Peptides against a protein of PDB entry 5CWW. Designs and how they scored, part 45

Target 1, 194 residues: chain A of PDB entry 5CWW
Amino acid sequence: VPKLQGPFDFDLNPEDEQDDEVELKDIYVIGEKPRVADLMRGEEEELEMMKEDQHNGLSLNIICLLSTSGQVKICLDIDGVEAQWLPPRSKNKRLFAPPPEPPSLLTFQTFDTLKPAEVTPDGWPMFSEDATSPYSFYVTHPAGITYISLTPWVFRLESELQSDSEAGTEFRIDLLAKGQGSERDRIFTQTRTQ

## One batch from the design tools (peptide; aimed at target 1 F111)

Design b2_p30_3_s2 (made by RFdiffusion4, then SolubleMPNN; from b2_p30_3, 13 letters changed)
Fold by OpenDDE base, seed 3:
Structure b2_p30_3_s2 (fold): chain B 194 residues (1-194), chain A 30 residues (1-30)
Amino acid sequence: as target 1 above (194 residues)
Amino acid sequence: MLERYRQIIEEHIASGDRKKVPAEGYRLTL
């Protein structure tokens, strides 16, 4: 049986402009790029071809969080949260293992998908996948549908994570941090039929 | 690399270019 994980601590999260308890409604997880070297142990030729694919994705899990207000938080898993399993019901060892330290998530970006007038207290926005890219998804709400793409920064971040050269890394990461971040486009708006 | 990224973001937040959440920030249980 999978173990429920968390709580997660949020590092470098921006101050929410609203002290309001952010009620989360949905979560979307983009798994880390598989370590091709671990999967292709013995297939050196295919390993070289897969290293050339600049579009192989990010070596970190991405955790997207969606609030009732339609706020999206994009978080990076810096601790490498792996799937945990409940220990088999073996009888006797109350191993008082200290609770594991809560894993930390690095907040990369926060943005709204709804206008203030579109937010409802009973609103239930949801994520849905994009079949064309693992780094793109939709936020669906009764007021409309918003397309989101992480592609503007994900591949640049991966390039820095895989770079053997420390030269200019600080400058390039600073540019990523200061950049526009994720693409966001409202592809559908529900017209209130008057 | 990630620790260096964290440091750069912390410095960037400290510069005032980004608001920093209070350290008591949101805990999510997944």
Scores: peptide ipSAE 0.047, ipTM 0.520, DockQ to the pose 0.023
OpenDDE base, seeds 1, 2, 4, 5: peptide ipSAE 0.010, 0.018, 0.015, 0.021; ipTM 0.390, 0.437, 0.400, 0.372

Design b2_p30_3_s3 (made by RFdiffusion4, then SolubleMPNN; from b2_p30_3, 14 letters changed)
Fold by OpenDDE base, seed 5:
Structure b2_p30_3_s3 (fold): chain B 194 residues (1-194), chain A 30 residues (1-30)
Amino acid sequence: as target 1 above (194 residues)
Amino acid sequence: MMEEYKAIIEEHEKSGDRKKIPAKGYRLTL
């Protein structure tokens, strides 16, 4: 039986000027790139071909959160949250281990997909995948559809995470965090027929 | 490497440029 995971702690959320209870309506998870090297133990020739694919995704899970207001939060799983299963009922809960600290998610970016006038109290925006890229998706709301792409930063972040050079890593990560974020394009707007 | 990234995050938390949200507000219960 899958274990319900969480709570997750959110590190480095920008000051949402709205301390309002951000009612989350949807979640979209982009899994880490498969560790093909661990799966392909024995086929060295196929492993070389898969390493050359410059589209080797991020080694971190990405958790996208969508609020009623159409706000998207892009979070990074820096702790490496793995799928957990309920232990079989027979293992004695060591009653005395403090509960493990909740895993932390790093808020990388926050942005709106709706204008304030498009927000509705009963709004239910939702994620939809992009079949062309694992790092692109759509936010669908009755007011319109917004395309989101993480590709502008994901591969640069992965390059930094795989860099053996500790020197200047902080500066380069700070530049990534302050630099061009996710691509956001409103591809469709529903005309309110007055 | 992941420790350095955590250290950068922790340093940004200490600089006050990004507030650690207290666990009360943003509980993703998956």
Scores: peptide ipSAE 0.018, ipTM 0.444, DockQ to the pose 0.020
OpenDDE base, seeds 1, 2, 3, 4: peptide ipSAE 0.006, 0.017, 0.016, 0.091; ipTM 0.381, 0.444, 0.446, 0.518; seeds 3, 4 fail the geometry check

Design b2_p30_3_s4 (made by RFdiffusion4, then SolubleMPNN; from b2_p30_3, 14 letters changed)
Fold by OpenDDE base, seed 2:
Structure b2_p30_3_s4 (fold): chain B 194 residues (1-194), chain A 30 residues (1-30)
Amino acid sequence: as target 1 above (194 residues)
Amino acid sequence: MLEEYRQIIAEHEASGDRRRVPAEGYRLTL
């Protein structure tokens, strides 16, 4: 049985401007890239092909949070939160282990998917996967559908994470932080039937 | 590296450069 995980601490989370930005409606998780070295223990040739695939995903889990306002928060799992299973019912709950420090999520980017006029108090935005890309998804709301892609930054961030050279890292990370970040495209807008 | 990223984000937030991108910045592919 999967263990319920949390609470999570949000590191560098921007202050929510409105109550509808605090109210979360959905969560979408993009798992870290499989450790090719762990999967390919014995197939060196396929390992080289997968290493050369410039589209190797991020080595961190990505947690996307969606509010009632249609705001998306993109969070990175810094601590490497692994899927935990409920420990076998060993009768000896060591009641006295200090609670582990809550894992930290780094808020990478925050963006809206709805205009202020499209936000409704009873709105229930939802995530859905893109079958064509692990780093793309949709936000569906009664007002419309927004396509989102993390591809503009995911591979650059991974390249930094894998770089042994500290030289220019600060500059490249500053460019990631200042960049346009995630791609967003409104693919459908619901026409209010007058 | 992640700590450097954290520091850069913290510096940006302290400067008032909000990482929040409003919906008006959409590329509306019409």
Scores: peptide ipSAE 0.189, ipTM 0.732, DockQ to the pose 0.050
OpenDDE base, seeds 1, 3, 4, 5: peptide ipSAE 0.166, 0.166, 0.172, 0.175; ipTM 0.715, 0.726, 0.729, 0.729

Design b2_p30_4 (made by RFdiffusion4)
Pose (drawn by RFdiffusion4):
Structure b2_p30_4 (pose): chain A 174 residues (1-35, 56-194), chain P 30 residues (1-30)
Amino acid sequence: VPKLQGPFDFDLNPEDEQDDEVELKDIYVIGEKPRNGLSLNIICLLSTSGQVKICLDIDGVEAQWLPPRSKNKRLFAPPPEPPSLLTFQTFDTLKPAEVTPDGWPMFSEDATSPYSFYVTHPAGITYISLTPWVFRLESELQSDSEAGTEFRIDLLAKGQGSERDRIFTQTRTQ
Amino acid sequence: SLEEKPIDREALAEKLADLVHKRKAEREAE
């Protein structure tokens, strides 16, 4: 039985989130690829409101177990800092009028790319893609350049990143 | 239009740059 890791602290998490934004209904994880895609796990979170949050596993989740009984507790040991994810982007997929209080939006994988996926909700369906943004970040991680890292990263963070488009809307039908 | 939550772009860029520096340092060490 491995150690239960969490609750993960969302670094740069949006402040003043509403109840239907904090409440989660689905989770979709794009695993890191071997060193084609991003060498990081991408954790996608779907709220009741239809809000989607794209988080990056900067620290890297790895194998962990609780300590053996052989280990003696040390008083001057530091408290274990909670695990962390980096909140890259957060966006709505529903208008306020489309949000149902007890709605169950769902993630679906795209057959052609793991970096594209769908959100399904009684209000409609939405296509989402993280490309090419995830490729641009991976290229910078593999960059052969001596310098310019902070400069190039600043442009990438200023990039709009993921793209989202509604493909279907259900009208006056719950 | 749909809402997208604002984010501190400078802090985000710093976190990503730190990751890139860490990865470059690993390659140099090899």

Design b2_p30_4_s1 (made by RFdiffusion4, then SolubleMPNN; from b2_p30_4, 13 letters changed)
Fold by OpenDDE base, seed 1:
Structure b2_p30_4_s1 (fold): chain B 194 residues (1-194), chain A 30 residues (1-30)
Amino acid sequence: as target 1 above (194 residues)
Amino acid sequence: SLRTAPLDLEALARKLAALAERRRAERLAA
């Protein structure tokens, strides 16, 4: 039986976002790509192919959250939350293991997909995948469709996570975080029939 | 213009840099 995972704590959540005020409507998960180091234990031939593909995805799970207001929160799973299964009903409940600390997600980015005038109380935004890219998706709302791409930062972040150089890592990541966020493109807007 | 909520980007960078360091240490220990 799958173990219910959560609640998740959100690390670096914007202070102004009271958890109680944000009604989440959808979740979109982008699974981590294998670490290059883990792949290096495999066949040499796969190593050459993966070195050429500079487009290796992020070795972190990305959790995207969508609110009723069309706000998207991009979170990173730094702790590596793995799918947990309920232990088989073995009689020895270790009574005294301190409850594991709830896994935390690191808030990387929060942005709107709707203008304030487009937000409706009955709005039901949803995620949908982009079949052409694992790091791109759509947010569909009655007011319109927004294309989102994480590609402006995902590959750069992975490069830093795989770098053997400690020098300047924090600085480069800071620049990455301050620089180009996720791409947002409104591809369709519902015309209000006057 | 669509809004982006401000984050503590400095803390974010520190946490991600610490992750990078852990990953480096893991690679060196293997």
Scores: peptide ipSAE 0.544, ipTM 0.910, DockQ to the pose 0.784
OpenDDE base, seeds 2, 3, 4, 5: peptide ipSAE 0.543, 0.544, 0.544, 0.544; ipTM 0.909, 0.910, 0.910, 0.910; seeds 4, 5 fail the geometry check

Design b2_p30_4_s4 (made by RFdiffusion4, then SolubleMPNN; from b2_p30_4, 12 letters changed)
Fold by OpenDDE base, seed 1:
Structure b2_p30_4_s4 (fold): chain B 194 residues (1-194), chain A 30 residues (1-30)
Amino acid sequence: as target 1 above (194 residues)
Amino acid sequence: SLRTAPIDVEKLAQKLTELVERRRAERLAE
């Protein structure tokens, strides 16, 4: 039986977010790219293609959460939620292992896609994929469509995750944290017919 | 202008650094 991987605990929630106030409406997951080492059991040609693909992805799952208000929360799966199978109920060893702590998600960024005046009680924002980029997506709402791209920071973060050198890591990570770097562009706005 | 929620940047940087260091250590142990 697969182990329930949720609920997730959120680390670094924005200071102003009381968990009770955020009604989530949609979730968008960007799966991690497989590590080359895990793929090395394949044919040499597949390895070369995968090496090229490795430069274009993050070795972390990204979980995007969308609220009724059009707020997007970008979370990183730092713990690596592996599909844990429940160990077969061998009857006797009550390994009183403390229940594994629920996996935590690190909140990387939180931002709005709607202006306060665009938020409606009946509004239902939704994620939609960008077929041209795995790290880009849209938030659709009756008031408009917002393009989101994580590409500006994903590459930099992956570069750090794959780096063998400690030199400058702290500095570059500090820049990532300060910049957060997600692109946000309103590509369509519904004109309110007054 | 659309708002971005404030985050504890120092804590975020710390957590990301710890992740990078952990991943590096894991690769060096393999």
Scores: peptide ipSAE 0.605, ipTM 0.937, DockQ to the pose 0.800
OpenDDE base, seeds 2, 3, 4, 5: peptide ipSAE 0.604, 0.604, 0.605, 0.604; ipTM 0.937, 0.937, 0.937, 0.937; seed 4 fails the geometry check

Design b2_p30_5_s1 (made by RFdiffusion4, then SolubleMPNN; its pose is not in this set)
Fold by OpenDDE base, seed 5:
Structure b2_p30_5_s1 (fold): chain B 194 residues (1-194), chain A 30 residues (1-30)
Amino acid sequence: as target 1 above (194 residues)
Amino acid sequence: SEEEKRKARLEALKKALEKHRESRVRKFTD
């Protein structure tokens, strides 16, 4: 069974557990797309394959965190941490390896997928992919299913990251930060038969 | 450099998100 060696050692240091212990139940990662500048250095064949992907995705990894309460946190890996293979569990060298600097995750947006009345202590919300879009997914809980899409902001953000124009950049980035961000739509609600 | 420009844009994003931190948290009813 290929163990998903997640590149992100989330050393969630328990000490930064603010009193609201957000118990994480699931993680969903959307891998970065190669930068256009990096493609220009590649062989002509790779350029042809990427030209067909007309919508270049975000050149940053996106990490989605899901809590027991159905809260989703959308984070960006701004450091571009390459998928480091978990160092082999060689017991001895872990002592002197400087703790890998935890990847700096930038929280882009946080939102709830459950009403307060739908939250249960034993609730187990989960992510599932949307086969039609790499930047859309579902949150499934016994109380309901919520559709999430990052498409409203992902392509705009990438456009700013790739832009050669410095004029108006700060203004446009500020608008991105002020915007509603991700699409959230409850597509199914389980009717509690009273 | 292009890398320096990218870094500057990411820093600008970080600052903007911090400035608007409260607006980036959405409750179910929002």
Scores: peptide ipSAE 0.575, ipTM 0.934, DockQ to the pose 0.582
OpenDDE base, seeds 1, 2, 3, 4: peptide ipSAE 0.575, 0.573, 0.573, 0.574; ipTM 0.934, 0.933, 0.934, 0.934; seeds 1, 3, 4 fail the geometry check

Design b2_p30_5_s2 (made by RFdiffusion4, then SolubleMPNN; its pose is not in this set)
Fold by OpenDDE base, seed 1:
Structure b2_p30_5_s2 (fold): chain B 194 residues (1-194), chain A 30 residues (1-30)
Amino acid sequence: as target 1 above (194 residues)
Amino acid sequence: AEEEKRQRRLEALKKALERHREERVRKFTD
């Protein structure tokens, strides 16, 4: 039986937002891509197919969280939560194994998809995928639709994670942290008929 | 060695995001 992943511990949340105050409505997960180094150990034929897919994805799972207020939190699974199977009922359960520490998620970015005036208590924002890109998606709400793309940073981050050069790595990572991060574009706004 | 390099870079990312924490929050008008 697969072990249920969670609860997650969130690192680097905004100071003013206690996690307990954010009502989550939806979750969108972008699975990690295999690392190039791990692929080089596989058959040459699989390597050629992945070289043609020039868009090497991020070697980290991305977990997107959506609140009732339309706030999106982009989190990175740094610990690499592998699908833990429940250990078989071995009779000798060492009773006192400390509960495994909940996996930690690193908050990469937080952003709003709704204006304060668009937020309603009965709001139901939802994620939907973009069929054209695994790193792009939509947030749909009665007030409007917002396009989101992680492409501005995912490739650069993966490049830093895979780079053989230590020169300038810290500087480039700092630039990633300072950057605008994800693309956000309101593509549709519902006209309130007065 | 490679895994240690990866972990060092992830730690550097964590530290960078911590230093720029306020800049990582965008309101709708931003």
Scores: peptide ipSAE 0.573, ipTM 0.933, DockQ to the pose 0.761
OpenDDE base, seeds 2, 3, 4, 5: peptide ipSAE 0.572, 0.571, 0.575, 0.572; ipTM 0.933, 0.933, 0.934, 0.933; seeds 2, 3, 4, 5 fail the geometry check

Design b2_p30_5_s3 (made by RFdiffusion4, then SolubleMPNN; its pose is not in this set)
Fold by OpenDDE base, seed 5:
Structure b2_p30_5_s3 (fold): chain B 194 residues (1-194), chain A 30 residues (1-30)
Amino acid sequence: as target 1 above (194 residues)
Amino acid sequence: SEEAKRQARLEALKKALEKHRESRVRKFTD
């Protein structure tokens, strides 16, 4: 059975779990795009492939977490944790090796996709991709389907990360943090046939 | 260095998101 070795050992430190036992049901990962500066060191062929992708995506991995309640957390991997295969739980607990520090995920945004009345204990919300954009996706639940887009902020954030100008950077980043962030649109609602 | 500038921006982002943490949580009714 191919064990879905998730690339990220989300050792979600229980301490940062707010009191609500957020049971995670699904994870959606958007891989980082290579930085232009890193490509300039690569072969000319890789440069041509990137030129065609006119929209330089974010140079950070994005990790989307979905709870049973339909809450989505959009997290950024600021440490650039390479997808490491979970080492097989070999029984050799080297007792004294400090556990590798879990990758520091920075929560960019949190939002609900379900109304309180739509939340059920047996609810199983799931992510699905949008074939038209790597930075858009859907949350599907029996109660409805919600479209999510990260495009409103992703490209602006990348522009700030790549900017050569230090002037006003802190201010622009603060504006990004204050902004509405991700687009959220309920595209389908299952009407309970009374 | 360019890397040092990048790290400074990431730190600024972290601080900004921490400062505005409450505003980054949206309920369905919002």
Scores: peptide ipSAE 0.578, ipTM 0.935, DockQ to the pose 0.616
OpenDDE base, seeds 1, 2, 3, 4: peptide ipSAE 0.580, 0.579, 0.577, 0.578; ipTM 0.936, 0.936, 0.936, 0.935; seeds 1, 2, 3, 4 fail the geometry check

Design b2_p30_5_s4 (made by RFdiffusion4, then SolubleMPNN; its pose is not in this set)
Fold by OpenDDE base, seed 5:
Parts: structure tokens; C-alpha cells; sequence
Structure b2_p30_5_s4 (fold): chain B 194 residues (1-194), chain A 30 residues (1-30)
């Protein structure tokens, strides 16, 4: 059943909008993989499908935000936002439902995909998927195409989240935070015909 | 509990990322 990725109501708290009004142009979501512990309790058929995908994906949703300037922000959903059902269109019932607590997004990494000289007011960068990996994608802009891969850290982070060992966990997590993080590679640059 | 352990690891991640916040921002030339 395709999990309806409901619109994450990013209540981006306007207060954390520091003066750099990063106008968001696109969002790319990588859905969480089920936890091994949860699979062990599930139907045998789901276990067989996940055994073939040898690399257990991250048990957290990843939310990538793209600005007009080509800045990418990689965020982690640490609260595990269960599939938020589309709020019922009826305006009246929203008054009594406690506002869904906005998912607490943890910024893992921020990076630019455009040079300052490539940023244009009418520029519209967009995400596109990589069919070969759920943890790799492209940022396309008229100035160029940038390949991004989360594979350098995703599997290591999941290993820490699933580890039964408490020994050295804090140290290894600190190393993850200090690391280079995501792979970023400009694979195509449009030659401005002068 | 396993859930408490997971929560503790996520909190440790949050603290580590906050500590290294400046290192987690990369310009195009970096």
C-alpha cells in the first residue's frame, strides 16, 4: 500500500527564520525503513523482502529542503512522525483537534549546490530521484546538476541507533557529527555562452 | 527499555550536531 506521504506541515517556526529568508522551492522526502525489531514481530513475508535489501535503511525519515539560492538542508525526523493523515478538509474540525505537534526536525547538514554567481532571482532548483539508490538524488538548476549521496553516513547512523552496545556510543555519534557528511558532486555545469 | 536507549541516542545526536553546527554548514567551494 503506497503510504500516502502526507504533506509534512512544516510549521517552520517563523522565529528561527533568522533574517536570511531562505525561500524554500522544493522538498524531497526519504521515508524511514522499518526497524529490525519491528520486523521481527511482523509477518514473515516482510522479513524476506528486507533480508534481500541487505543494507537496512535509516529508521528515521529524512527531509531535504531546497532554497532558491540552491542551499540544501538535510533534516532528520527524530520524533517519528507517523503518517499524518491529511487533515480532513472541513475547516470546522481543525478548531478542536489539538494542533498536531510540529515534527521536530533535526538539521544534520546544510550545503550549497550553486556558486554565488550562479544564483539568479528567477532560478528554480529542483530535486530529482536517483533510481539506483533511495539515499541518492540530484539537484537540477539551469546553471548545473549536482549529485548528492547520503550513503556515507546513513548506514553508520542506523548502526548506532540499532546497536545493543552502549559502550562508545556517545563517542561514535560525536564522530558522525564531525564527519564530512553527505557526498556532493557537481556532475554538469552549463557553459554560459558569453 | 529499547525505546529509552533509542531516545538517548537521538538526544546524543542532537547534542553532537549542535556542538558541531558550524562544521555542518558547507559552502560551494568547501
Amino acid sequence: as target 1 above (194 residues)
Amino acid sequence: SEEEKRKARLEALKKALEKHREERVRKFTD
Scores: peptide ipSAE 0.575, ipTM 0.935, DockQ to the pose 0.607
OpenDDE base, seeds 1, 2, 3, 4: peptide ipSAE 0.574, 0.573, 0.573, 0.572; ipTM 0.934, 0.934, 0.934, 0.934; seeds 1, 2, 3 fail the geometry check

Design b2_p30_6 (made by RFdiffusion4)
Pose (drawn by RFdiffusion4):
Structure b2_p30_6 (pose): chain A 174 residues (1-35, 56-194), chain P 30 residues (1-30)
Amino acid sequence: VPKLQGPFDFDLNPEDEQDDEVELKDIYVIGEKPRNGLSLNIICLLSTSGQVKICLDIDGVEAQWLPPRSKNKRLFAPPPEPPSLLTFQTFDTLKPAEVTPDGWPMFSEDATSPYSFYVTHPAGITYISLTPWVFRLESELQSDSEAGTEFRIDLLAKGQGSERDRIFTQTRTQ
Amino acid sequence: EEAEEEKRKETLEALKKALEKHKEERVEKL
């Protein structure tokens, strides 16, 4: 039985989130690829409101177990800092009028690319893609350049990143 | 391998700092 890791702290998490934004209904994880795509796990979170949050596993989740009984507790040991994810982007997929209080939006994988996926909700369906942004970040991680890292990263963070488009809307039908 | 690890760490730290400057712009509402 491996150690339960969490609750993960969302670094740069949006402040003043509403109840239907904090409450989660689905989770979709795009695993890191071997060193084609991003060498990081991408943790996608779907709220009741239809809000989608794109998180990057900067630290890297790895194998962990609780300590053996052989280990003696040390008083002057530092407290274990909680695990962390980097909140890259957060965006709505529903208008306020489309949000149902007990709605169950769902993630769906795209057959052609793991960096594309769908959100399904009684209000409609939404296509989402993280490309090419994830490729641009991976190229910088593999960059052969001696310098310019902070400069290039600043442009990528300023980039709009993921793209989202509604493909279907259900009208006056719950 | 040590140089690659150091470069990767620098890139990820730079990303975190860049995102901190633009974190509010990356929250989108409809």

Design b2_p30_7 (made by RFdiffusion4)
Pose (drawn by RFdiffusion4):
Structure b2_p30_7 (pose): chain A 174 residues (1-35, 56-194), chain P 30 residues (1-30)
Amino acid sequence: VPKLQGPFDFDLNPEDEQDDEVELKDIYVIGEKPRNGLSLNIICLLSTSGQVKICLDIDGVEAQWLPPRSKNKRLFAPPPEPPSLLTFQTFDTLKPAEVTPDGWPMFSEDATSPYSFYVTHPAGITYISLTPWVFRLESELQSDSEAGTEFRIDLLAKGQGSERDRIFTQTRTQ
Amino acid sequence: SEHREKVLTALKEALEKHREEREERDAAYL
């Protein structure tokens, strides 16, 4: 039985989130690829409101177990800092009028690319893609350049990143 | 590696720097 890791702290998490934004209904994880795509796990979170949050596993989740009984507790040991994910982007997929209080939006994988996926909700369906942004970040991680890292990363963070487009809307039908 | 760590730290700093602009931009409804 491996150690339960969490609750993960969302670094740069949006402040003043509403109840239906904090409450989660689905989770979709795009695993890191061997060193084609991003060498990081991407943790996608879907709220009751239809809000989608794209988180990056900067620290890297790895194998962990609780300590053996052989280990003696040390008083002057530092407290274990909680695990962390980097909140890259957060965006709505539903208008306020489309949010149902007990709605169960769902993630769906795209057959052609793991960096594209769908959100399904009684209000409609939404296509989402993280490309080419994830490729641009991977290229910078593999950069052969001696300098310019902070400069290039600033442009990438300024980049709009993921794209989203509604493909279907259900009208006056719950 | 050192390069990778620098890239990921720079990304975190850049996201913090562009945070308000990004929140305003992403608030658009479909």

Design b2_p30_7_s1 (made by RFdiffusion4, then SolubleMPNN; from b2_p30_7, 10 letters changed)
Fold by OpenDDE base, seed 4:
Structure b2_p30_7_s1 (fold): chain B 194 residues (1-194), chain A 30 residues (1-30)
Amino acid sequence: as target 1 above (194 residues)
Amino acid sequence: SEKRKKVLEALKKALAKHKEEREKRDSKLL
């Protein structure tokens, strides 16, 4: 279980002052898959299993945030790439290690799962997993259920993270940023019988 | 990896550059 120890400082761009008022209700974490380079230190058999899993997972933690309004924010833990320095085992000096800088979360995408008319003060949207894919999940609310899939971009991002060539990386990343985001589909809507 | 850091920095810049376009796209799916 990746213990996200600490308040996430959302480097929410201060221009998104509107995002600071968003009451978060749920968090869904997709843990990073091992990097291919880290697997190369293990047995060849683990590498073959990862190749057969056509869904090569992202070598970054994904943190999904859900507001009371049904807004989903998909964030990437970009600091998880820095070697988690095991806290130095040195005994005595309670030098307050400066609180580990909260992991820098990069907001990849923000979108709503509810229409304004579906948002209720007592509405509690929740995440639920999709057993068929680690990169798909549901947002459940009394007004409806929304399916979300990160698959349209996760594989492409991982391909860039694993690439050995810097050539064309900026261009491909620009295309990824312009390209299709997460899939979002309202699979169920509660008909209010008036 | 220094390379992974560069990829993520490029992504951060690209997302910032295309923020308005992405938000406009994502708003239309409601």
Scores: peptide ipSAE 0.615, ipTM 0.948, DockQ to the pose 0.656
OpenDDE base, seeds 1, 2, 3, 5: peptide ipSAE 0.613, 0.614, 0.611, 0.612; ipTM 0.946, 0.947, 0.946, 0.946

Design b2_p30_7_s4 (made by RFdiffusion4, then SolubleMPNN; from b2_p30_7, 11 letters changed)
Fold by OpenDDE base, seed 1:
Structure b2_p30_7_s4 (fold): chain B 194 residues (1-194), chain A 30 residues (1-30)
Amino acid sequence: as target 1 above (194 residues)
Amino acid sequence: SEKRKKVLEALKKALKKHREELRKRNAKLL
């Protein structure tokens, strides 16, 4: 039986946000892509077909959270949530293992998709997939549609995760963190017919 | 790997260091 994992602890939440005040409405998960080193252990023929797909993924799960206000939180699963199975009911529960610490999510970015005047008490924002990219998606709300792309930083982060060189890593990661982060574009706005 | 751990620790440190600047940028993009 699979073990249910969670709750997640959030690292680096905004200091001004009490975690208890944000009502979440939707979750969008981008599963990790296999690491190049893990793919090299397969048959040579599978390696050629997967080479084209290898260059465009992150070897970490990404968890996107969407609030009622249209706030998006982009989180990274840095611990790697492995599928845990409940140990068989063997009588020898080693009772003394401390409960595993809840998996931690690293908050990479938090941003709004709605203006304050567009937020409604009954608003129901939702994620939707972009069929053209696994690292792009939409937030839909009655007030409008916002396109989001993680591509500006995902590639750079993965290159650091795969690199064998430690030289300049801290500097490049600092530049990554200071960057624009995710692309955000309002592609449609519902005109309020007065 | 030890390297991946170092990268993620560096990222955590950088995000913490720039949190206030990032917050100010995200608020302006609306």
Scores: peptide ipSAE 0.555, ipTM 0.915, DockQ to the pose 0.734
OpenDDE base, seeds 2, 3, 4, 5: peptide ipSAE 0.556, 0.554, 0.553, 0.552; ipTM 0.914, 0.913, 0.913, 0.913; seed 2 fails the geometry check

